# Peptides against a protein of PDB entry 4HTP, part 138

Target 1, 231 residues: chain A of PDB entry 4HTP
Amino acid sequence: SQTVASHVPFADLCSTLERIQKSKGRAEKIRHFREFLDSWRKFHDALHKNHKDVTDSFYPAMRLILPQLERERMAYGIKETMLAKLYIELLNLPRDGKDALKLLNYRTPTGTHGDAGDFAMIAYFVLKPRCLQKGSLTIQQVNDLLDSIASNNSAKRKDLIKKSLLQLITQSSALEQKWLIRMIIKDLKLGVSQQTIFSVFHNDAAELHNVTTDLEKVCRQLHDPSVGLSD

## One batch from the design tools (peptide; made by RFdiffusion4, then SolubleMPNN)

Design b2_p21_6_s2 (from b2_p21_6, 13 letters changed)
Fold by OpenDDE base, seed 4:
Structure b2_p21_6_s2 (fold): chain B 231 residues (1-231), chain A 21 residues (1-21)
Amino acid sequence: as target 1 above (231 residues)
Amino acid sequence: DYEKVLEEMRKKFEEIRKSLE
């Protein structure tokens, strides 16, 4: 069956996240998230107009926005150092070159960007002049690839992990990769709390999550903002 | 027609994306 996630570009989510991150005020951050969410719900309603009792929900996006709450997908087994090495290889960066060293020594303050310790930001600046301007992945495809990575990590299939990572990377812009990295590392640095995200999504979302710890259930059961837990 | 809605979304977020580049 069709899902909203199969139609929504990953770039749209990343753009939203970027806007949220760049926003200084809580209200502005919320506005950007709400805009994406409302668009998602609008499309959901249109897509499923003639279908009742669908299981499709905001979950595919929510699990990327709140990756720390991911419980369905197992560990990726990916660290910054692995990604650094992968990028050095993929981009054919000289091992002793500035960019390679930036990636490998991402914790050491370098330059004027103030990105020390933020691997994703460092990677972004390395990738920006080298990668495609527009990605081609949908949110569903990203999740499928991430599922593959997690599954193959559990199965100790390193070659297949690399394959999926390469597919993600080669089909993503620098900006998308920045956020993808943060999703994998599970630290988005949005400047907005989990509670705020839940509150914007649904008034009862935080409560339901506190009880169930099931993000999919939260998204599915509370898909309609007008229908509460006790309804 | 969900395709119309989808296209509207595409246009909207494409503009947003461009504004960030």
Scores: peptide ipSAE 0.520, ipTM 0.937, DockQ to the pose 0.960
Fold by OpenDDE base, seed 2:
Structure b2_p21_6_s2 (fold): chain B 231 residues (1-231), chain A 21 residues (1-21)
Amino acid sequence: as target 1 above (231 residues)
Amino acid sequence: DYEKVLEEMRKKFEEIRKSLE
């Protein structure tokens, strides 16, 4: 069956996350998240207008926004050093060149942007002049590829992990890759707490998650903001 | 301009919503 995630470009989520990160005030950050969520819900209502008992929810997006709460997907087994090496190879960067060294030594201040310790930002600036301006992946496709990576990591299939990573990278803009990296590393640096994200999603979301620790259940059971746990 | 991108997203969702009604 069709899902909202299969229709929403990953670029749209990344643009929203970027706007949230750049916003200075909590209220502005919340506004941007709420706008994305509201659009998603409206899309859901339209897509499933004539269908009852659908399992589709905000979960595909939520698990990317709160990747530290992921329980369905196993560990990726991917660290910054692995990504650095992959980018050096993929972009054919000189190993002793400035950009390769920035990626490998991301913890050391080497640039003017003050991005020391933030691998995703360093990668962004390396990728920006080298990548397409617009990616082609949907949120569903991103999740499918991430599922593949986790599954293949568990199975110790390094070649297949690389294959899925290459699909993600080659079909994503520099901005999308910045956020994808942060999702994989599980640190989005949005400047809003998990509690804030849950509170905007649903008044009972934090409570339900505290009890179940199941993000999918939270998204499905509390899909309608007007229907509470007690209902 | 991230505000422009966000507006485009909203427009896309609105168009999709209308097309599915």
Scores: peptide ipSAE 0.099, ipTM 0.699, DockQ to the pose 0.062
Fold by OpenDDE base, seed 1:
Structure b2_p21_6_s2 (fold): chain B 231 residues (1-231), chain A 21 residues (1-21)
Amino acid sequence: as target 1 above (231 residues)
Amino acid sequence: DYEKVLEEMRKKFEEIRKSLE
């Protein structure tokens, strides 16, 4: 069946996350998230207008926004060092060159940007002049590829992990890859708490998650912001 | 019907994306 996630470009989510990160005030951060969420819900209503029994929800997006709460996928087995080596290989960067060294030594301050310790930001600047301006992946496709990575990690299929990563990378802009990296590493650095994200999504979301620890159930049961747990 | 909503969403986020470049 059709899902909202199959229609929404991953670029749209990344742009929203970028706006949230760039916003200094809590209110502005919340506004940007709310706008994306409202658009998602509106699209859901239109897409499923004639269908009553749907399991579709905000879950595909929420699990990327709150990747630390992921319980469905197994571990990716991917660290910054692995990604650094992959990018060096893929981009054919000289091993002793400045860009390769920036990726490998991402914890050490090397420039004026103040991005030390943030691998995703360092990767972004390396990728920006070398990648597509616009990616082609939907949120659904990104989740499918991430599922593949997790599954293959569990099965110790390193070659297949690399294949899925290459597909993600080659079909994504530098900005999209920045956020994808943060999703994989499970640290988005949005400047808003988990509690804030839940509170914007639904008044009862934090409570339901505390009880169930199931992000999909939270998104499905509390899809309608006007219908509470007690209703 | 959903195509119209999708198009509106695309236009909005395209503008946002361009502003971030």
Scores: peptide ipSAE 0.230, ipTM 0.829, DockQ to the pose 0.954
Fold by OpenDDE base, seed 5:
Structure b2_p21_6_s2 (fold): chain B 231 residues (1-231), chain A 21 residues (1-21)
Amino acid sequence: as target 1 above (231 residues)
Amino acid sequence: DYEKVLEEMRKKFEEIRKSLE
């Protein structure tokens, strides 16, 4: 079956997240999220115009925006050190070189950007001058690859984990990889609370999540902002 | 007519992306 996530580029989500992060005020952050959500809902309505009772929802995007609430997908088993080593290998960076050392020692302030401890930002600056291709992944494809990583981690298939990671990296821009890393590490640093995100999505979202702890159920049951829990 | 809606979204976000890079 067709889903909205199969049509929306991952780049669009990343651009939205970037705008949210760069915005100073809560109101502006909310506006950017709302614009993305409204566009998603509009596309959903158009895509499913003649179909009732679809299971498609905002869940594919929401689980990437609130990765700390993920309960369906198991642990990735990926840390910053693993990613650093992978990037050094993939980009053929000299191990004693400046960029390799930045990735490996990401916790130590070595740059002027004040990005100490933020591996994703450090990776971004290393990738930016080297990643020339435009990203080509949809949100659905990203989730499929992340599912693969989690499944293979559980199965202790390191080779297949690497394969999926390489596919993500080679098909993503530097900006997309910045946010992908943050999704994997489960720290987006958006500057807005979980409660704010839920409130913008639906008035009853926080309540339903508190009871069920099921993000997919929240997105599916409260897909229509005009229909409440008691309706 | 989801193709039209999708195209509108793509145009909007392409402009946003260009402004960020």
Scores: peptide ipSAE 0.365, ipTM 0.892, DockQ to the pose 0.897

Design b2_p21_6_s3 (from b2_p21_6, 13 letters changed)
Fold by OpenDDE base, seed 3:
Structure b2_p21_6_s3 (fold): chain B 231 residues (1-231), chain A 21 residues (1-21)
Amino acid sequence: as target 1 above (231 residues)
Amino acid sequence: DFEAVLKEMEERFSKRRKELE
């Protein structure tokens, strides 16, 4: 069956996350998230107008927004150093060059940007002049590739992990890759708490998650913001 | 209905992407 995630570009999620990160106030951050969520729910209602009791939910997006709560897929086995080496290879960066050294030594401040310790931001500036301006992946495709990475990590198939990573990288803009890296490393730096995200999604979301620890169940059972746990 | 919602969503997010890039 068709899902909302199969129609929503990954770029749209990344743009929303970028706006949230750049917003200074909690209220503005919440507004950007709410606008994305409302659009998702509206699309869901239209897509599934003639189909009741579908399993489709906000879960495909939520698991990327709250990657620390991922319980379905296993560990990626990917660290910043691995990504640095991959980018150096893929972009054919001189190993002793400025950009390669920035990626490898991302914890050390270099240049005018206060990006020390944020690998994703450093990668963004290296990628911006070198990658596609517009990505082509949907949220579903991103999740499928991430599932592949996790599965192949468990199977110790490094070659297949690299294949999936290359597909993610070559089909994503610099901005999309910035957020993808943060999703993989599980640190989005949005400036809003997990509790805030849950509260915007549904009033009972935090409680249900505390009991079940199942993010998909939370998204499915509390898909309708007007229907509570007790209903 | 579906096509209208899809178009609205695409237009909204496309505009937002262009503003950020």
Scores: peptide ipSAE 0.033, ipTM 0.692, DockQ to the pose 0.886
Fold by OpenDDE base, seed 5:
Structure b2_p21_6_s3 (fold): chain B 231 residues (1-231), chain A 21 residues (1-21)
Amino acid sequence: as target 1 above (231 residues)
Amino acid sequence: DFEAVLKEMEERFSKRRKELE
């Protein structure tokens, strides 16, 4: 069955997240999230116009926006050091070169950008002159690849983990990779609380999540903002 | 019209991406 996530480019989510991060005020951050959500719901209504009782929901996007609440897929087993080594290999960076050292020593302030400790930002600047301008992945494809990584980590299949990571990297822009890294590490640095995200999604979302701890259930049951839990 | 909604969404996000460049 067709899903909204199969039609939405991952780049569109990343652009939204970038706008949220760059916004200083809470109201502006909320506006950017709401605009993306409204577009998603509109697309859902059009896609499923003649189909009642679909299981499709905002969950594919929500689990990337709130990755710390992920309970469906197992741990990735990926840390910054692993990503650094992968990028050095993939980009053929000299091991003693400036860019390789920046990735490996990401916790040490080496530059004027104040990006110390933020591996994703350091990676972004290394990737920007070297990567595609536009990625080709949908939100569904990103989730499928992340599922593969988690499954193969559980199965201790390191070669297959690397294969999925390479697919993500080679089909993503520098900006998309910045956000992908943050999703994997589970720290988006949006400057907006989980409660705010839930409140914008649905008035009852925080309550339902507190009881169930199931993000998919929250997205599915509260898909319609006009229908409450008691309805 | 599904195609119209898709086009609108694509145009909106395309515009946003260009503004970030």
Scores: peptide ipSAE 0.042, ipTM 0.698, DockQ to the pose 0.900
Fold by OpenDDE base, seed 2:
Structure b2_p21_6_s3 (fold): chain B 231 residues (1-231), chain A 21 residues (1-21)
Amino acid sequence: as target 1 above (231 residues)
Amino acid sequence: DFEAVLKEMEERFSKRRKELE
């Protein structure tokens, strides 16, 4: 069956997240998230116009926006050091070169941007002049690859983990990779709380999540913003 | 221009939605 996530480019989510991060005020951050969510819901209505009782929901996007609440997908087993080494290899960076050292020593301030401790930002600046300007992955494809990584981590198949990571990296822009890294590390640095994200999604979302701890159930049961838990 | 790229992405998403309507 067709899903909204199969039609939405990962780049569209990343652009929204970038706008949220860059926004200074809470109201502006909320506006950007709401606009993406509204667009998703409208797309859902159009896509499923002639189909009743679909299970499709905002879950594919929500689990990337709130990756710390992921319960379906197990641990990736990926840390910043692993990604640094992978990028050095993939980009053929000199190991003693400036860019390789930035990736490996991401916790130490080396530049003027003040990005110390934020590996994703360090990676972004290294990737920007070297990677594609526009990615080709959909949100569904990103989730499929992340599922593969988690599954292969549990199976201790390091070779297949690397394969899936390479597919993600080679089909993503620098901006998309910045956000992908933050999703994997489970720290988006959006400047808005989990409660705020839930409140914008649905008035009952925070309560339902507190009870069920199931993000998919929250997205499915509260798909319609006008229909509450008591309805 | 970063803002131009973001705008293009949003317009593309909106366009795809309209094509399904």
Scores: peptide ipSAE 0.026, ipTM 0.606, DockQ to the pose 0.100
Fold by OpenDDE base, seed 4:
Structure b2_p21_6_s3 (fold): chain B 231 residues (1-231), chain A 21 residues (1-21)
Amino acid sequence: as target 1 above (231 residues)
Amino acid sequence: DFEAVLKEMEERFSKRRKELE
């Protein structure tokens, strides 16, 4: 069946996350998230206008925004060092070159950017002059590829993991890859709490999540902000 | 065809690598 996630570009989510991260105040961070969510709900209503009892929800986006709460998808088995090596190979970076060393030694201060310890930011600057200006992936496609990575990690299929990673990378801008890395590592650095995200999504979201620990269930049951848990 | 799209993207990356060398 058709899903909202199959129509929403991953770039749109990444741009939203970028705006949230760059915003200084809580109110501005909330505004950016709310605008994305409202747009999603509007599209959902349009897409499913003639369909009753759909299972489609905000879950595909929510699980990327709150990757620490992911329970359906198993561990990726991917660390920063693995990604560094992959990028060095993919971009054909000299092993002893400046950019390769930045990726491998991302925890060490490398200059004026002040991005030490944030691998995704280090990667962004390396990728920016080398990658696509605009990505082509939808949120659904990103989740499908991430599902593949997790599944293949469980199955110890390293070659297939690499294949899925390459598909993600080659179809993503530098900015999208920055956020993708943060999703994989499960640290978005948005500067807004989980509680805030839930509160904006639905007044009962935090409570339902505390009881069920099921992010998909939270998104489905509380899809309509006007319908409460007790209704 | 997703495979075709992937190949195109890989070719673009290859081109950019050459431009940066």
Scores: peptide ipSAE 0.011, ipTM 0.403, DockQ to the pose 0.037

Design b2_p21_6_s4 (from b2_p21_6, 13 letters changed)
Fold by OpenDDE base, seed 1:
Structure b2_p21_6_s4 (fold): chain B 231 residues (1-231), chain A 21 residues (1-21)
Amino acid sequence: as target 1 above (231 residues)
Amino acid sequence: EFEKVLKEMKEKFEKERKSLE
């Protein structure tokens, strides 16, 4: 069955996240998230207008926005050092070159941008002149690839992990990869709390998540913002 | 209606993406 996530470009989510990050005020951050969510719900209603009992929800996006709450997908087994080595190899960066050293020593302040300790930002600047301007992946495709990575990590199939990572990288812009890295590392640095994200999604979302610890159930049961837990 | 909503969403996000690049 078709899902909203199969139609929404991953680039659109990344653009929203970038806007949230760049916003200084809480209210502005909330506005950007709300606008994305409202668009998603509108699309859902249009897509499923003639279909009852759909299981489709905001879950595919929510699990990328709150990756630390992921419970369905197992651990990726991916760290910054692994990604650094992969990028050096893929981009054919000289090992003793400036860009390779930036990736490997991302924790050490080397530049004026103050991005020390944020691997995703370091990677972004290395990738920007070398990557596609626009990615081709949908949110569904990103989740499928991440599922593959987690599954293959559990099976200790390093070659297949690399294959899925290469597919993600080669089909993504530098900006998309910045956010993808943050999703994998499970730190988006949005400047808004989990509680704020839940409160914008649904008034009862935080409570339901506290009880169930199931992000998919939260997204499915509270899909309609006007229907509460007691309804 | 679906195609209209999809088009509107794509146009909105495309404008937003371009403004960030």
Scores: peptide ipSAE 0.093, ipTM 0.753, DockQ to the pose 0.975
Fold by OpenDDE base, seed 3:
Structure b2_p21_6_s4 (fold): chain B 231 residues (1-231), chain A 21 residues (1-21)
Amino acid sequence: as target 1 above (231 residues)
Amino acid sequence: EFEKVLKEMKEKFEKERKSLE
């Protein structure tokens, strides 16, 4: 069956996350998330207008927004050092060059941006002049590739992990890759709490998650913001 | 730059949604 995630570009999620990150106030951060969520729900209603009791939900997006709560897919086995080496290889960066050293030594402040310790930001600036301006992946395709990475990590298939990573990288803009890295490392730096994300999604979301620890169940059962747990 | 991308996103997303209605 068709899902909302199969139609929503990953770029749209990344642009929303970027706006949330750049917003200073909590209210503005919440507004950007709410606008994306409302658009998703409207699309869901349109897509599934003639179908009741679908399993489709906000879960494909939510698991990327709250990657630390991921329980369905296993660990990626990907660290910043692995990504640094991959980018150096893929972009054919001189190993002793400025950009390669920035990626490898991302914890050491270099330049005026103050991005020390944030590998995704360091990668973004290296990628920006070298990558496509617009990516082509949907949220579903990103999740499929991430599932492949996790599965192949469990199976110790390093070659297949690299293949999936290359597909993600070559079909993504620098901005999309920045957020993808943060999703993989499980640190989005949005400046908004998990509790706030749940509260915007549904009033009972935090409670249901605390009991079930199942993010998909939370997204499916509380898909309608007007229907509570007690209903 | 980001505002332009967001506008395009909204327009595309809205167009796709309307095409499904």
Scores: peptide ipSAE 0.044, ipTM 0.636, DockQ to the pose 0.064
Fold by OpenDDE base, seed 2:
Structure b2_p21_6_s4 (fold): chain B 231 residues (1-231), chain A 21 residues (1-21)
Amino acid sequence: as target 1 above (231 residues)
Amino acid sequence: EFEKVLKEMKEKFEKERKSLE
């Protein structure tokens, strides 16, 4: 069956996340998230207009926005150092060059941007002059590739992990890769709390998640913002 | 430049949604 996630570009999510991060006020951050969510719900209603019993929900996006709450997908086994080495190889960066050293020593403040400790931002600046302006992946495709990485990590298939990572990287813009890295590392740095994200999604979302610890159930059961748990 | 890209993406997403209605 068709899902909303199969139609929504990953770039749209990344653009929303970028706006949220750049916004200074809580109200503005909430507005950007709400606009994306409302667009998703409208798309869902249009896509499933003639289908009453659908399992499709906001879960494919929510699990990328709140990656620390992921319970379905196992650990990726990917750290910043692995990504640094992969980028050095993929981009054919000189090992002793400035960009390679920035990636490897991402914790040391060497740049004017104050990005010390934020590997994703350091990677962004290295990637920006080298990557495509626009990616081609949907949210569904990103999740499929992330599922593959987690599965292959569990199976200790390093070559297949690398293959899936390369597919993600080669089909993504620098901005998309910045956010993808943060999703993998499970730190988006949005400047909004988990509680705020849940409150915007549904009034009962935080409570249901506290009880079930199941993000998919939260997204499915509380898909309609007007229908509560007690209804 | 970022705002331009974001606008284009929003327009695309809206167009895609409308095409399903």
Scores: peptide ipSAE 0.045, ipTM 0.628, DockQ to the pose 0.101; fails the geometry check
Fold by OpenDDE base, seed 4:
Structure b2_p21_6_s4 (fold): chain B 231 residues (1-231), chain A 21 residues (1-21)
Amino acid sequence: as target 1 above (231 residues)
Amino acid sequence: EFEKVLKEMKEKFEKERKSLE
């Protein structure tokens, strides 16, 4: 079945997240998220115009925006050190070179950008001059690959984990990879609270999540902002 | 298959790097 996530580029989500992160005020952060959400809902209505009983929802995007609330997908088994080593190998970086050392020692102050401790930002600057300017993945494809990683981690199939990671990396821009890393590590650094994200999504979202702890259920049941829980 | 994918990725990144220089 067709989903909104199968049509929305991952780049669009990443651009939205980047705008949110760069915005200083809460109101601006909310505006960027709301615009993305409204666009998603509009597309949903158009895509499913003739199908009233659909399971499709904002969940594919929401689980990437709030990765710390992910409960369906198991642990990736991926840490910053693993990603650093992968990038060094993939980009053929000299092991004793400046960029390799930046990735491996991401917690130490290495430069003027103040990105110490943020692996994703360090990776971004290393990747920016070396990777594609435009990614090709949809939100659905990203989630499928992340599902594969989690499943293969559970099954201890390290080779297949690497395969899926490589597919993610090779089809993503530096900006998309920055956000992908943050999604995997489960720290987006948006500067907006979970409560704010829920409140913008639906007035009853925080309450329903508190009761169910099921992000998909929240997204499905509260898909329409005009229909409440008591309705 | 992994080695093939890795090789293709390296080649792609190298090509992109050269195009940006």
Scores: peptide ipSAE 0.010, ipTM 0.413, DockQ to the pose 0.030

